# Peptides against a protein of PDB entry 4J2C: the designs that were tried, part 73

Target 1, 107 residues: chain A of PDB entry 4J2C
Amino acid sequence: MEDPFFVVKGEVQKAVNTAQGLFQRWTELLQDPSTATREEIDWTTNELRNNLRSIEWDLEDLDETISIVEANPRKFNLDATELSIRKAFITSTRQVVRDMKDQMSTS

## One batch from the design tools (peptide; made by RFdiffusion4, then SolubleMPNN)

Design b2_p22_4_s3 (from b2_p22_4, 9 letters changed)
Fold by OpenDDE base, seed 2:
Structure b2_p22_4_s3 (fold): chain B 107 residues (1-107), chain A 22 residues (1-22)
Amino acid sequence: as target 1 above (107 residues)
Amino acid sequence: SMEEREKNRKKLREFYEKKLEE
């Protein structure tokens, strides 16, 4: 069986791209009320929150796999570079999500 | 989709748990 880490990673990356688009629209709607309806604001906000939550959920699962690998290095033939890439992906993605969430909570 | 996410989560669990049992 192929390691599904990369499948989930790919889905997270897609979700991040979607969230970034939604976040951009969310920002635009709030900055220019003349172009915004309450319905679109609510829809965009909900979709964005759902996407961010999904990303965070997947990151938790990915992070758990890291812990498993680190605790059992002999069972998972991953070199230091691959492990670093996986860790960096989780860390950087969490930061991206956090930045969007912080701005949403402030508004 | 939520369905896809659930499938992926299941795959992760199964893969890594299986490796631990080997």
Scores: peptide ipSAE 0.552, ipTM 0.914, DockQ to the pose 0.768
Fold by OpenDDE base, seed 4:
Structure b2_p22_4_s3 (fold): chain B 107 residues (1-107), chain A 22 residues (1-22)
Amino acid sequence: as target 1 above (107 residues)
Amino acid sequence: SMEEREKNRKKLREFYEKKLEE
């Protein structure tokens, strides 16, 4: 069986791109209320929150695989470079999500 | 989609649990 880590990683990357677009629109709607309807504000806010939660959920699953690999190194033939790339992806993506959530909570 | 995400999560669990059992 092929390791599905990269498949989930790819889906997370797509979700991040979608969230960034929604966040940009969210910022625009709040910056100029004359261009915003209540319906679009609500839709954008909900879609953004749902996407961010989806990303966080997938990152938890990916992070669990890291813990499994590190606890059982003989079961998985991953070199240090591959493991580092996986960890860096999770860390950096969590930071991106946290930055958006922080801005939403302080608006 | 939610269905796609559930399928991916299932694949992750199946792969890594299988490896642990080998």
Scores: peptide ipSAE 0.549, ipTM 0.913, DockQ to the pose 0.790
Fold by OpenDDE base, seed 5:
Structure b2_p22_4_s3 (fold): chain B 107 residues (1-107), chain A 22 residues (1-22)
Amino acid sequence: as target 1 above (107 residues)
Amino acid sequence: SMEEREKNRKKLREFYEKKLEE
């Protein structure tokens, strides 16, 4: 059986791109009220928050798999490089999400 | 989609649970 880690990773990457687009629109709406309706602001805000939460959920599942692998190294036989790549993806993606959330909470 | 995400989560869980049971 093929390890589905990369499949979920790919979907998370797509979700991040979508969230970044929503975040950009969110900032534009708040910076220029003349181009914004309250309805669009509310919709964009809600969609962005929901997407970010979904990403965080998937990252938790991916992180759990790493814990399983590290607790059972002989069952999975992943080398240090592969594990490093997986960990780096989770860490960097969490940071991207955190940065957007921080900006939303201060605006 | 939400459906796809649920399927992926299921695949992920099943794969690693199976490995642990081997």
Scores: peptide ipSAE 0.541, ipTM 0.910, DockQ to the pose 0.752
Fold by OpenDDE base, seed 3:
Structure b2_p22_4_s3 (fold): chain B 107 residues (1-107), chain A 22 residues (1-22)
Amino acid sequence: as target 1 above (107 residues)
Amino acid sequence: SMEEREKNRKKLREFYEKKLEE
């Protein structure tokens, strides 16, 4: 059985791209309320929040795998470089999500 | 899709739990 980490990583990356698109639209809608319907605002907001929650969920699962690997290094043939890349992905992606959430909560 | 995401989460869990049991 192959390590599915990269599969989930790829799906998270896609979800981030989708969220960023939704976030951009969300920003545009709020910049000019006169041209935006409340329905589209609500839809965009909900879709964005759902995507962000999904990403966060996957990141938690990915982060758990890191903990498992670090606790059992001999069971997993991961070199330090690969482990660092995995950690960096989780950290940077969490930051991207956090930035969007912060802007949504303060706007 | 949500279905695919659930499958992926399941695969993650199964893979790493299996490794722990080995």
Scores: peptide ipSAE 0.543, ipTM 0.911, DockQ to the pose 0.829

Design b2_p22_4_s4 (from b2_p22_4, 9 letters changed)
Fold by OpenDDE base, seed 2:
Structure b2_p22_4_s4 (fold): chain B 107 residues (1-107), chain A 22 residues (1-22)
Amino acid sequence: as target 1 above (107 residues)
Amino acid sequence: DEEEREENRKKLREFYENTLKL
């Protein structure tokens, strides 16, 4: 079986891009009420929240795989560089999500 | 889509998390 980590990673990356687009629109709608409808604000907010939640859940699953690999190094045989890249992806992506959530919570 | 995501999560569990049961 092919290592599914990369497939899920790709899905998370795509979801992050989608979330960033939604976040940008969310910001635009709130900054210019003349072009914003309540319906679009609500839709955008809901889609963004759902997207971010999905990303966070996926990151938890990916993070668990890291722990499993580290506990079973002989089975998975990942080199230090690959493992570092996986960890860095999770860490940096969590930060991106956190930044968006922080701005949403203050608005 | 959601079906694809669920399938990928299933694969992730089969590839990694089943190790915890061995």
Scores: peptide ipSAE 0.556, ipTM 0.896, DockQ to the pose 0.644
Fold by OpenDDE base, seed 4:
Structure b2_p22_4_s4 (fold): chain B 107 residues (1-107), chain A 22 residues (1-22)
Amino acid sequence: as target 1 above (107 residues)
Amino acid sequence: DEEEREENRKKLREFYENTLKL
């Protein structure tokens, strides 16, 4: 079996891009109520929250794989560079999600 | 596609998490 980490990583990256677009629209709708309907605000908010939750869930799964690899280095035999890249992706993506969630919670 | 997403999560568990049961 091929290592599925990069496939899930790719899905997370796509979800982040989608969330960033939704977040931008969410911000625009709240900045100018005259252009916003309740229906679009609700739709955008729900889609954004769903995407963010999906990302967080996937990051938990990806993070677990890191722990498993580190606990079983002989089985997976990943080099230090690859492992660092995987860790950095999880850390940076969590920060991106956190920033959007923080702004949503203060509105 | 949610079905594809679920399949990928299944593959992830099969590849990594089953190590804990061996």
Scores: peptide ipSAE 0.557, ipTM 0.896, DockQ to the pose 0.689
Fold by OpenDDE base, seed 5:
Structure b2_p22_4_s4 (fold): chain B 107 residues (1-107), chain A 22 residues (1-22)
Amino acid sequence: as target 1 above (107 residues)
Amino acid sequence: DEEEREENRKKLREFYENTLKL
């Protein structure tokens, strides 16, 4: 069986791109109320929140795999470089999500 | 899609988390 980590990683990357597009629209709607309807604001906000929650959940799952690998190094035989790349992806993606959530919570 | 996403989560559990059951 092949390692499914990169497949889930790819799904998270795609979800981040989607969230960034929604976040951009969310920002535009709030910065120019004359062009915004309540319906689009609500839709965009809900879609964005759903995407962010999905990303956060997937990151928790990916982070758990790191812990499992580190607790069972002989079973998985991952080198330090690959493990570092996996950790860096989780850390940087969490930061991207955090930045969007912080801006949403202040509006 | 969601079905593919769920399948990938199952694969993740099968590959990694089943280790915790042994």
Scores: peptide ipSAE 0.560, ipTM 0.897, DockQ to the pose 0.648
Fold by OpenDDE base, seed 3:
Structure b2_p22_4_s4 (fold): chain B 107 residues (1-107), chain A 22 residues (1-22)
Amino acid sequence: as target 1 above (107 residues)
Amino acid sequence: DEEEREENRKKLREFYENTLKL
């Protein structure tokens, strides 16, 4: 079996892009309430929240794999640089998600 | 799609998390 980490990573990246698009629309809708329907606001908000939740869950799974690798280094034989890249992805992606969530919660 | 996503999650668990059971 091939290492599925980067496959899931790619899916998370795609989900982040989708969330960012939804976030952009969410921002636009709230900037001009007169042109926004409640229906679209609710839809966009829910879709965004669902996407963010999905991303967070996937990041937890990816983060767990890192812990497993670090606990079993000989089994996986991962390059230190690759491991760092994986960690950096999780850290940076969590920050992106956090930033969107913070803006949503404070609006 | 969701089916592919679920399959990938399954693969992730099989590849990594089963290590904890060994």
Scores: peptide ipSAE 0.560, ipTM 0.896, DockQ to the pose 0.670

Design b2_p22_5_s1 (from b2_p22_5, 13 letters changed)
Fold by OpenDDE base, seed 5:
Structure b2_p22_5_s1 (fold): chain B 107 residues (1-107), chain A 22 residues (1-22)
Amino acid sequence: as target 1 above (107 residues)
Amino acid sequence: MEEEEEERKKLREELRKFYYSP
C-alpha cells in the first residue's frame, strides 16, 4: 500500500487556495458595502469558516501521522528530510489559516 | 461541497488504513 500522505497534502493545498479566494471576496464585500448584499456576505463568511475548519481538521490528521511515524520508525522507514518536509507543510499551512482567522475575528 | 466532503472522508480512511494498521 502506498503512503497516502502526499495525496492528502495536495488536497489541503487545493483547499487553501479555495479559502484564499473566499477570503479575498469576503474582504472586498466588507470594504465596499455598495457592491455587497447581506446574503452574499453571510454566504461567503460561512463558506470561508467551513473551509478553514476543514483544512484545520485535515492538518490535525496529517500531524497525527507524523507522530505515528516517529513512534514507529522501523515500520515506515522515512528519513529525516521527508519528515521535515511534512512538518514544515503543516506548520506553514496552519499559519496561513491562522492569519485569515485572525483578520476575520477583528472585523 | 458534498462531493468534496466524501473525498475527504475517503482520504481520511486511507490515512487510517495506512498508519494505524497493525
Scores: peptide ipSAE 0.544, ipTM 0.887, DockQ to the pose 0.883
Fold by OpenDDE base, seed 3:
Structure b2_p22_5_s1 (fold): chain B 107 residues (1-107), chain A 22 residues (1-22)
Amino acid sequence: as target 1 above (107 residues)
Amino acid sequence: MEEEEEERKKLREELRKFYYSP
């Protein structure tokens, strides 16, 4: 069985891109309420929140795999560079999600 | 999005199988 980490990573990145698009639309709708319907605002908000929650869940799963690898280095035989890349992805992606969530909560 | 959720579910299962397998 091949390590599915990179596949999940790719799907998370796609979800982030989708969320960023929704976030952009969300900001546009809130910038000009006169041109926005409540229905579209609510839909966009809900879709965005759902996407962000999914991303966060996947990041937790990915983070857990790192802990497992570090606890069982001989089983997985990942080099330090790859492990670093995986950690960096989780850290940076969490920050991107957090930034969007923070802006949503303060609006 | 149901299709995307199903894919996520599959991937979560694959992670579980790979990393928690004996």
Scores: peptide ipSAE 0.544, ipTM 0.886, DockQ to the pose 0.875; fails the geometry check
Fold by OpenDDE base, seed 4:
Structure b2_p22_5_s1 (fold): chain B 107 residues (1-107), chain A 22 residues (1-22)
Amino acid sequence: as target 1 above (107 residues)
Amino acid sequence: MEEEEEERKKLREELRKFYYSP
């Protein structure tokens, strides 16, 4: 069986791109309420929150795999570079999500 | 979103099978 980590990573990256688009629309709707219906505001807000939550969940699963690999290094035989790339992806993606959530909570 | 959730469920299962296999 092939390691599915990179597949999940790819799906998380797609979800981040989707969230960024929704966040941009969310900002536009709040910037000019005259161009926004309540229905679109609610839809955009809910879709954005759901996407961010899904990303956070997937990152937790990916982070768990890191812990498993570090606890069983001989079983998975990942080199230091590969492990570093995986950790960096999780850390940087969490920061991107956090930045969007912080802006939403202060609006 | 439902189709996406099914895909995510499948991927979570693949992670489980690979990383928790005996």
Scores: peptide ipSAE 0.545, ipTM 0.887, DockQ to the pose 0.849; fails the geometry check
Fold by OpenDDE base, seed 1:
Structure b2_p22_5_s1 (fold): chain B 107 residues (1-107), chain A 22 residues (1-22)
Amino acid sequence: as target 1 above (107 residues)
Amino acid sequence: MEEEEEERKKLREELRKFYYSP
Protein backbone atom coordinates (compact mmCIF):
# COMPACT_ATOMS: atom_id res chain seq x y z
CA MET B 1 0.00 0.00 0.00
CA GLU B 2 1.25 3.46 -0.92
CA ASP B 3 1.51 6.12 1.77
CA PRO B 4 -1.60 8.29 1.39
CA PHE B 5 -0.07 11.28 3.19
CA PHE B 6 0.82 13.11 -0.03
CA VAL B 7 -2.67 12.56 -1.42
CA VAL B 8 -4.27 14.12 1.63
CA LYS B 9 -1.68 16.88 1.52
CA GLY B 10 -2.68 17.64 -2.05
CA GLU B 11 -6.35 17.76 -1.16
CA VAL B 12 -5.63 20.09 1.75
CA GLN B 13 -3.69 22.37 -0.59
CA LYS B 14 -6.65 22.49 -2.94
CA ALA B 15 -8.96 23.25 -0.03
CA VAL B 16 -6.69 26.08 1.08
CA ASN B 17 -6.84 27.62 -2.38
CA THR B 18 -10.62 27.37 -2.31
CA ALA B 19 -10.74 28.93 1.14
CA GLN B 20 -8.54 31.80 0.02
CA GLY B 21 -10.92 32.52 -2.81
CA LEU B 22 -13.88 32.46 -0.47
CA PHE B 23 -12.03 34.65 1.99
CA GLN B 24 -11.30 37.20 -0.71
CA ARG B 25 -14.96 37.35 -1.65
CA TRP B 26 -15.93 37.54 2.02
CA THR B 27 -13.63 40.53 2.42
CA GLU B 28 -15.08 42.24 -0.65
CA LEU B 29 -18.64 41.74 0.53
CA LEU B 30 -17.93 43.22 3.93
CA GLN B 31 -15.95 46.13 2.49
CA ASP B 32 -18.93 47.33 0.49
CA PRO B 33 -22.16 46.40 2.25
CA SER B 34 -24.21 48.48 -0.18
CA THR B 35 -23.47 46.03 -2.96
CA ALA B 36 -23.70 42.88 -0.85
CA THR B 37 -26.78 40.81 -0.13
CA ARG B 38 -27.31 39.07 3.17
CA GLU B 39 -27.75 35.83 1.27
CA GLU B 40 -24.34 36.02 -0.35
CA ILE B 41 -22.66 37.09 2.87
CA ASP B 42 -24.20 34.18 4.75
CA TRP B 43 -23.41 31.70 2.00
CA THR B 44 -19.82 32.85 1.66
CA THR B 45 -19.29 32.90 5.41
CA ASN B 46 -20.70 29.42 5.88
CA GLU B 47 -18.78 27.97 2.96
CA LEU B 48 -15.58 29.52 4.21
CA ARG B 49 -16.07 28.31 7.79
CA ASN B 50 -16.95 24.81 6.65
CA ASN B 51 -13.93 24.71 4.37
CA LEU B 52 -11.60 25.90 7.11
CA ARG B 53 -13.03 23.34 9.52
CA SER B 54 -12.42 20.57 7.02
CA ILE B 55 -8.85 21.71 6.54
CA GLU B 56 -8.27 21.74 10.29
CA TRP B 57 -9.70 18.24 10.57
CA ASP B 58 -7.42 16.94 7.84
CA LEU B 59 -4.43 18.62 9.44
CA GLU B 60 -5.20 16.84 12.71
CA ASP B 61 -5.21 13.52 10.89
CA LEU B 62 -1.96 14.34 9.15
CA ASP B 63 -0.40 15.46 12.42
CA GLU B 64 -1.41 12.17 14.02
CA THR B 65 0.35 10.23 11.28
CA ILE B 66 3.55 12.08 12.11
CA SER B 67 3.22 11.06 15.75
CA ILE B 68 2.73 7.46 14.68
CA VAL B 69 5.79 7.56 12.45
CA GLU B 70 7.92 9.09 15.18
CA ALA B 71 6.74 6.39 17.58
CA ASN B 72 7.53 3.65 15.05
CA PRO B 73 10.43 4.94 12.96
CA ARG B 74 11.65 1.58 11.71
CA LYS B 75 8.22 0.55 10.51
CA PHE B 76 7.86 3.47 8.12
CA ASN B 77 11.52 4.26 7.41
CA LEU B 78 11.00 7.96 6.74
CA ASP B 79 14.09 10.15 6.86
CA ALA B 80 14.39 13.41 8.75
CA THR B 81 13.98 15.48 5.58
CA GLU B 82 10.66 13.89 4.72
CA LEU B 83 9.36 14.32 8.26
CA SER B 84 10.52 17.93 8.25
CA ILE B 85 8.63 18.62 5.03
CA ARG B 86 5.48 17.05 6.44
CA LYS B 87 5.71 18.99 9.70
CA ALA B 88 6.41 22.23 7.84
CA PHE B 89 3.35 21.74 5.68
CA ILE B 90 1.11 21.25 8.70
CA THR B 91 2.60 24.21 10.56
CA SER B 92 2.41 26.61 7.62
CA THR B 93 -1.09 25.52 6.65
CA ARG B 94 -2.34 25.91 10.21
CA GLN B 95 -0.95 29.43 10.17
CA VAL B 96 -2.75 30.25 6.92
CA VAL B 97 -6.01 28.99 8.39
CA ARG B 98 -5.43 30.83 11.65
CA ASP B 99 -4.79 34.10 9.82
CA MET B 100 -8.08 33.86 7.99
CA LYS B 101 -9.95 32.90 11.15
CA ASP B 102 -8.39 35.77 13.07
CA GLN B 103 -9.47 38.27 10.44
CA MET B 104 -12.97 36.86 10.40
CA SER B 105 -13.29 37.13 14.18
CA THR B 106 -12.01 40.70 14.29
CA SER B 107 -13.91 42.15 11.34
CA MET A 1 -19.68 19.16 -1.05
CA GLU A 2 -21.06 15.67 -0.74
CA GLU A 3 -18.54 14.32 -3.19
CA GLU A 4 -15.78 16.08 -1.31
CA GLU A 5 -16.99 14.55 1.95
CA GLU A 6 -16.93 11.10 0.42
CA GLU A 7 -13.42 11.70 -0.81
CA ARG A 8 -12.32 12.91 2.61
CA LYS A 9 -13.92 9.86 4.18
CA LYS A 10 -12.05 7.57 1.82
CA LEU A 11 -8.78 9.34 2.45
CA ARG A 12 -9.23 9.15 6.23
CA GLU A 13 -9.81 5.44 5.84
CA GLU A 14 -6.68 5.10 3.73
CA LEU A 15 -4.67 6.89 6.38
CA ARG A 16 -6.06 4.55 9.03
CA LYS A 17 -5.28 1.46 6.99
CA PHE A 18 -1.76 2.54 6.22
CA TYR A 19 -0.66 3.92 9.57
CA TYR A 20 -2.49 1.54 11.90
CA SER A 21 -1.81 -1.65 10.01
CA PRO A 22 0.18 -4.24 11.99
Scores: peptide ipSAE 0.544, ipTM 0.887, DockQ to the pose 0.857

Design b2_p22_5_s2 (from b2_p22_5, 11 letters changed)
Fold by OpenDDE base, seed 1:
Structure b2_p22_5_s2 (fold): chain B 107 residues (1-107), chain A 22 residues (1-22)
Amino acid sequence: as target 1 above (107 residues)
Amino acid sequence: DAEEEERRRELREKLREFYYSP
C-alpha cells in the first residue's frame, strides 16, 4: 500500500487555494458594502468557513500520522528530511488558515 | 460537494488503513 499522506497533502493544498480565492472575494465584498448583497456575503462567508474547517480537519489527520510515525519509526522508515517536510507543511498551512480566520474575526 | 466529501472520506480511510495497519 502506498503512503496516502502526499495525496491528502495535495488535496489540502488545493483547498487552501480555493479558500484564498474565497477570502479575496470576502474582502472585496466587505470593503465595498454598497456593491455587495447580503446573499453573496453570507454565501462567501459560509463557503470560506466551511472550507477552512475542512482544511483544519485534514491537518489534524495529517498531524496524527506524524505522531504515529514518530512512535513507530522503524515501521515506516521515514527519514528526518521527509518528516521535516511534512511537519513544515502542516505548520505553514495552519498559519495560513489562522491568518484568514484572524482577519475574519477582526473585520 | 458530496463528491468532495466522499473523496475526503476515502482519503481518511486510506490514512487509517496505512498508518494503523499491524
Scores: peptide ipSAE 0.548, ipTM 0.894, DockQ to the pose 0.878
Fold by OpenDDE base, seed 5:
Structure b2_p22_5_s2 (fold): chain B 107 residues (1-107), chain A 22 residues (1-22)
Amino acid sequence: as target 1 above (107 residues)
Amino acid sequence: DAEEEERRRELREKLREFYYSP
């Protein structure tokens, strides 16, 4: 069986791009009320929150796999470089999500 | 959408099968 980590990683990356698009629209709607309806604001806000939560959940699953690998190094035989790349992806992606959430909470 | 969510669910299951198997 092939390691599915990179496939999930790719899906998370796509989800981040989608969230960033929603975040941009969310920002635009709040900055210019003349171009916004309450319905679109509510829809965009809810979709964005849901997408961000989904990303966070997937990152938790990916993070858990790293813990399993580190606890069972001989079983998976991944080198330090590979593990570092995986950890860096999770850390940086969490930061991207956190930045969007912080901006939403202050609005 | 529903199809995307199902795909993500399937991928999560693959993670579990690969990493949590005895």
Scores: peptide ipSAE 0.548, ipTM 0.893, DockQ to the pose 0.865
Fold by OpenDDE base, seed 2:
Structure b2_p22_5_s2 (fold): chain B 107 residues (1-107), chain A 22 residues (1-22)
Amino acid sequence: as target 1 above (107 residues)
Amino acid sequence: DAEEEERRRELREKLREFYYSP
């Protein structure tokens, strides 16, 4: 079996890109009420929240794999560089999600 | 989206199989 980490990573990245697009639209709708309907605001908000929640869930799963690898280094035989890349992805992606959530919570 | 949820479920399952298998 191939390591599915990179596949999940790719899916998370796609979800992040989607969330960023939704977040941009969300911001635009709130900044210009003349172009916004309640229906679109609600839809965009819900889609964004659901997307962010899904990303967070995937990141938890990915983070757990890191712990497993670190506890069993000989089994997985990952070098320090790859492990660092995986950790960095999780950390940076969590920050991106947190930034969007923080802005949404204040609105 | 049901299709998206199914993909997510499958990926989570693959993670479990790969990382928790003996």
Scores: peptide ipSAE 0.548, ipTM 0.893, DockQ to the pose 0.896
Fold by OpenDDE base, seed 3:
Structure b2_p22_5_s2 (fold): chain B 107 residues (1-107), chain A 22 residues (1-22)
Amino acid sequence: as target 1 above (107 residues)
Amino acid sequence: DAEEEERRRELREKLREFYYSP
């Protein structure tokens, strides 16, 4: 069985891109309420929140795999560079999600 | 959509199978 980490990573990145698009639309709708319907605002908000929650869940799964690898190094035989890249992806992606969530909660 | 959600679910399951397998 091939390590599915990079596949999930790719799917998470796609979800992040989708969320960023929704976030951009969300900000546009809120900046000009006169041109926005409540329905579109609500739809965009809900879709964005759902995407962010999905990303966060996947990041938890990915983060857990790192812990497993570190606890069982001989089983997985990942080099330090690959492990650092995986960790960096999780850290940076969490920050991107957190930034969007923070802006949503303060708006 | 439903197809995307199913795909993501399958990938999450593959993660669990790979990393938690004995």
Scores: peptide ipSAE 0.546, ipTM 0.891, DockQ to the pose 0.910; fails the geometry check

Design b2_p22_5_s3 (from b2_p22_5, 8 letters changed)
Fold by OpenDDE base, seed 3:
Structure b2_p22_5_s3 (fold): chain B 107 residues (1-107), chain A 22 residues (1-22)
Amino acid sequence: as target 1 above (107 residues)
Amino acid sequence: SAAEREAREKLREELREFYYSP
């Protein structure tokens, strides 16, 4: 079986891109209420929240794989550079999600 | 969509199978 980490990583990145689009729209709707309907605000908010939660869940799964690899280095035999890239992806993506969540919580 | 949800679940299952398989 092929290591599915990079596939999940790709899907997470797609979800991040989607969330960023939703976040941008969310920001626009709140900045100009005259152009916003309550229905679109609610839809955008819910979609964004759901997307962010999904990303966070996937990141937890990916993070767990890191722990498994580190606990079983001989089994997986991953290059140190690759492992660092995986860790960096999780860290940076969590930050991106956190930034959006922080802005949503203050608005 | 249902297809997206199914694909997502399949990916997560593959992840579990790969990393948790003895």
Scores: peptide ipSAE 0.496, ipTM 0.862, DockQ to the pose 0.959
Fold by OpenDDE base, seed 1:
Formats: C-alpha cells, sequence, structure tokens
Structure b2_p22_5_s3 (fold): chain B 107 residues (1-107), chain A 22 residues (1-22)
C-alpha cells in the first residue's frame, strides 16, 4: 500500500484554498451590507465554518500519523527531510486556519 | 457533497490502514 499522506495533504491544501475564497467573500459581505443578502451571508458563514472544521480534523489525523512514524521509525523509514516537510505543513496550515477563525470571532 | 464525503472517508480509511496496520 502506498503512503496516503501526500494525497490527504493535497486535499487539505485544496480545502484551504476554498476556505480562503469563502473567507474573502465573507469579509466583503460584511464590509458592504448593501451588496449582501441574508441568505448569502448565512450560506457563506456556514460553508466557511464547515470547511475550517474539516481542515482541522484532517490536520489532527495527519499529525497523529507523524506521532506514529516517530514512535516506529524502523517500520516506516521516512526520510528526515520528508518528515520535516510534513510537520511544517501541519504547523503552517493550522496557523492559516487560526487566523481566519480569529477574525471571524471578532466580527 | 455526498461524493466529496465519500472520497474523504476513503482517504481517512487508507490512512488508518496504512499507519495502524500491524
Amino acid sequence: as target 1 above (107 residues)
Amino acid sequence: SAAEREAREKLREELREFYYSP
């Protein structure tokens, strides 16, 4: 079986891009109420929240795999550089999600 | 969508199988 980490990583990256688009629209709708309907605001808000939760869930799963690898290095024999890239991805992606969530909580 | 949820579930299952297999 092939390691599915990179596939999930790719899906998370796509989800982040989608969330960022939704976040941008959410910001625009709140900045100019004259261009916004209640329906679009609600839809955008809900979609954004759902996407962010999904991303966080996937990141938890990915983070757990790293813990498993580190606990069983001989079993997986991953390159140190690859492992570093995986960790960096999780860290940076969590920050991106947190930034959006912080702004949503203050608006 | 249902298709997206199914795809995600499949990937999560693959993670489980790969990393938690004996």
Scores: peptide ipSAE 0.498, ipTM 0.865, DockQ to the pose 0.914
Fold by OpenDDE base, seed 2:
Structure b2_p22_5_s3 (fold): chain B 107 residues (1-107), chain A 22 residues (1-22)
Amino acid sequence: as target 1 above (107 residues)
Amino acid sequence: SAAEREAREKLREELREFYYSP
């Protein structure tokens, strides 16, 4: 069985892109209420929140795999550089999600 | 969608199988 980390990573990346699109639309709807319906605002808000929560959940799973690997280095035998890349992905993606959430919470 | 949820669940299961297997 091959390591599914990169597959999940890819799905998270897609989800981030989707969230960023939703976030942009969300900001546009709030900036110009005259062109926005309540239905679209609600839908966009809910979809964005759900998407962000999904990403956070996946990041927790990915982060857990890091802990498992570090606790069992001989079992997985991952390259140090690869492990660093995995950690960096989780860290940077959490930051991206946090930035969107922070902006939503202030609205 | 239902298909997307199923795919995600499958991936999560694969993670569990790979990383938690004895």
Scores: peptide ipSAE 0.503, ipTM 0.866, DockQ to the pose 0.938; fails the geometry check
Fold by OpenDDE base, seed 5:
Structure b2_p22_5_s3 (fold): chain B 107 residues (1-107), chain A 22 residues (1-22)
Amino acid sequence: as target 1 above (107 residues)
Amino acid sequence: SAAEREAREKLREELREFYYSP
């Protein structure tokens, strides 16, 4: 079987892009109430929260694979560079999600 | 969507099979 890490990584990246679009709309709706309906605000807010939670779940799964690889280096035979890239992706993506969540919690 | 959930489930299963298999 081929290592599915990069496939899941790709799906997470797509989800992040979707969340960023929803976040932008969420910001616009709250900044200009005259053009916003309660229904759209609620829908956008719920969709955004759901997307962020899905991303966080995927990141937990990916993070766990790192621990498994580090505990079984001979089985997976990943070099230090690739492992570093995987860790960096998880860290940076968590930061992106956290930034959006922080702004939502203060609004 | 339902299609997206199904696709995600398959990918997560593959992840589990690859990393947690004996």
Scores: peptide ipSAE 0.497, ipTM 0.865, DockQ to the pose 0.910

Design b2_p22_5_s4 (from b2_p22_5, 10 letters changed)
Fold by OpenDDE base, seed 4:
Structure b2_p22_5_s4 (fold): chain B 107 residues (1-107), chain A 22 residues (1-22)
Amino acid sequence: as target 1 above (107 residues)
Amino acid sequence: SEAREEERKRLREELREFYYSP
């Protein structure tokens, strides 16, 4: 069995791109309420929140794998560069999600 | 979508199987 980390990473990246598109639409709808119905606002808000929560959940799973690797280095044989890349992805993606959530909570 | 959730569920299980395998 191959390491599924990069597959999950790729799916998270796609989910982030989707969330960013939804966030842009969310911003536009709230900036000019005449551009859409309440139904579209609600749909966009719910889809965005659901996507962000899914990303956060996946990041927690990915973060857990790093802890497992660090606790069992001989089992996985990941070099420092690969581990650094994985950690950086989780950190940077959490920041992207946090930025969107912060803006949603203050609206 | 349900398809996406099923994929995410599958991938979570793959992570579990790979990283918690004996």
Scores: peptide ipSAE 0.611, ipTM 0.920, DockQ to the pose 0.883
Fold by OpenDDE base, seed 3:
Structure b2_p22_5_s4 (fold): chain B 107 residues (1-107), chain A 22 residues (1-22)
Amino acid sequence: as target 1 above (107 residues)
Amino acid sequence: SEAREEERKRLREELREFYYSP
């Protein structure tokens, strides 16, 4: 069986791009409420939140795999550089998600 | 979408199978 980490990573990256698009629209809608319907605002907000929650869930799963690998290094025989890349992806992606969430909660 | 959620479910299962396999 092939290690599915990179596949999940790729899907998370796509999800982040989608969320960023939704976030941009969310920002635009809130910048001019007079031209935005409440229905679109609510839809965009809910879609964005749902996407962010999904990303966070997937990041938790990915983070768990790292813990497993570090606890069983000989079983997986991961290159140190690859492991660092995996960790960096999770850290940076969490920050991207957190930034969007922070702006949503304070707006 | 439903398709996306099914894919995520599948991938979560694959992660579990790969990393928790004996």
Scores: peptide ipSAE 0.612, ipTM 0.920, DockQ to the pose 0.885; fails the geometry check
Fold by OpenDDE base, seed 1:
Structure b2_p22_5_s4 (fold): chain B 107 residues (1-107), chain A 22 residues (1-22)
Amino acid sequence: as target 1 above (107 residues)
Amino acid sequence: SEAREEERKRLREELREFYYSP
């Protein structure tokens, strides 16, 4: 069986791109209420929150795999560079999600 | 979407199988 980490990583990246699109629309709707319907605001907000929640869940799963690898280094034989890349992805993606969530909570 | 949720479910299972296999 192949390591599915990179597959999940790719799907999380796609989800982040989708969330960023929703976030942009959310920002536009709130910046110009005259062009926004309550329906679209609610839909966009809900979709965005759901997407962000899913991303956070997937990042938790990915983070758990790193803990398992670090606890069993000989079993998985990952070099330091690959492990660093995996950790960096989780850290940077969490920051992207956090930035969107922070802006949503302060708007 | 339902398709995405099914994919996520599958991928979670794959992670479990790979990383928690004996």
Scores: peptide ipSAE 0.611, ipTM 0.921, DockQ to the pose 0.880
Fold by OpenDDE base, seed 5:
Structure b2_p22_5_s4 (fold): chain B 107 residues (1-107), chain A 22 residues (1-22)
Amino acid sequence: as target 1 above (107 residues)
Amino acid sequence: SEAREEERKRLREELREFYYSP
């Protein structure tokens, strides 16, 4: 069986791109009320929050796999460079999500 | 979308099978 980590990683990356698009629209709607309806603001806000929560959940699952690998190094035989890349992806993606959430909570 | 959620569910199961299988 092939390690599914990279597949999940790819799907998380796609989800982040989608969230960033929603975030951009969210900011535009709030910056120019003349182009916004309350319905679109509410929809965009809810979709964005839901997407961000899903990403965070997936990152937790990915992070757990790293812990399992590190606890069982002989079973999985992943080298240090690959583990570093996996950890870096989770860290950087969490930061991207956090930045969007921080701006949403402030506005 | 529901399609995305089904995919996420499938992928979570694949992670479980790969990493938690004895």
Scores: peptide ipSAE 0.610, ipTM 0.921, DockQ to the pose 0.856; fails the geometry check

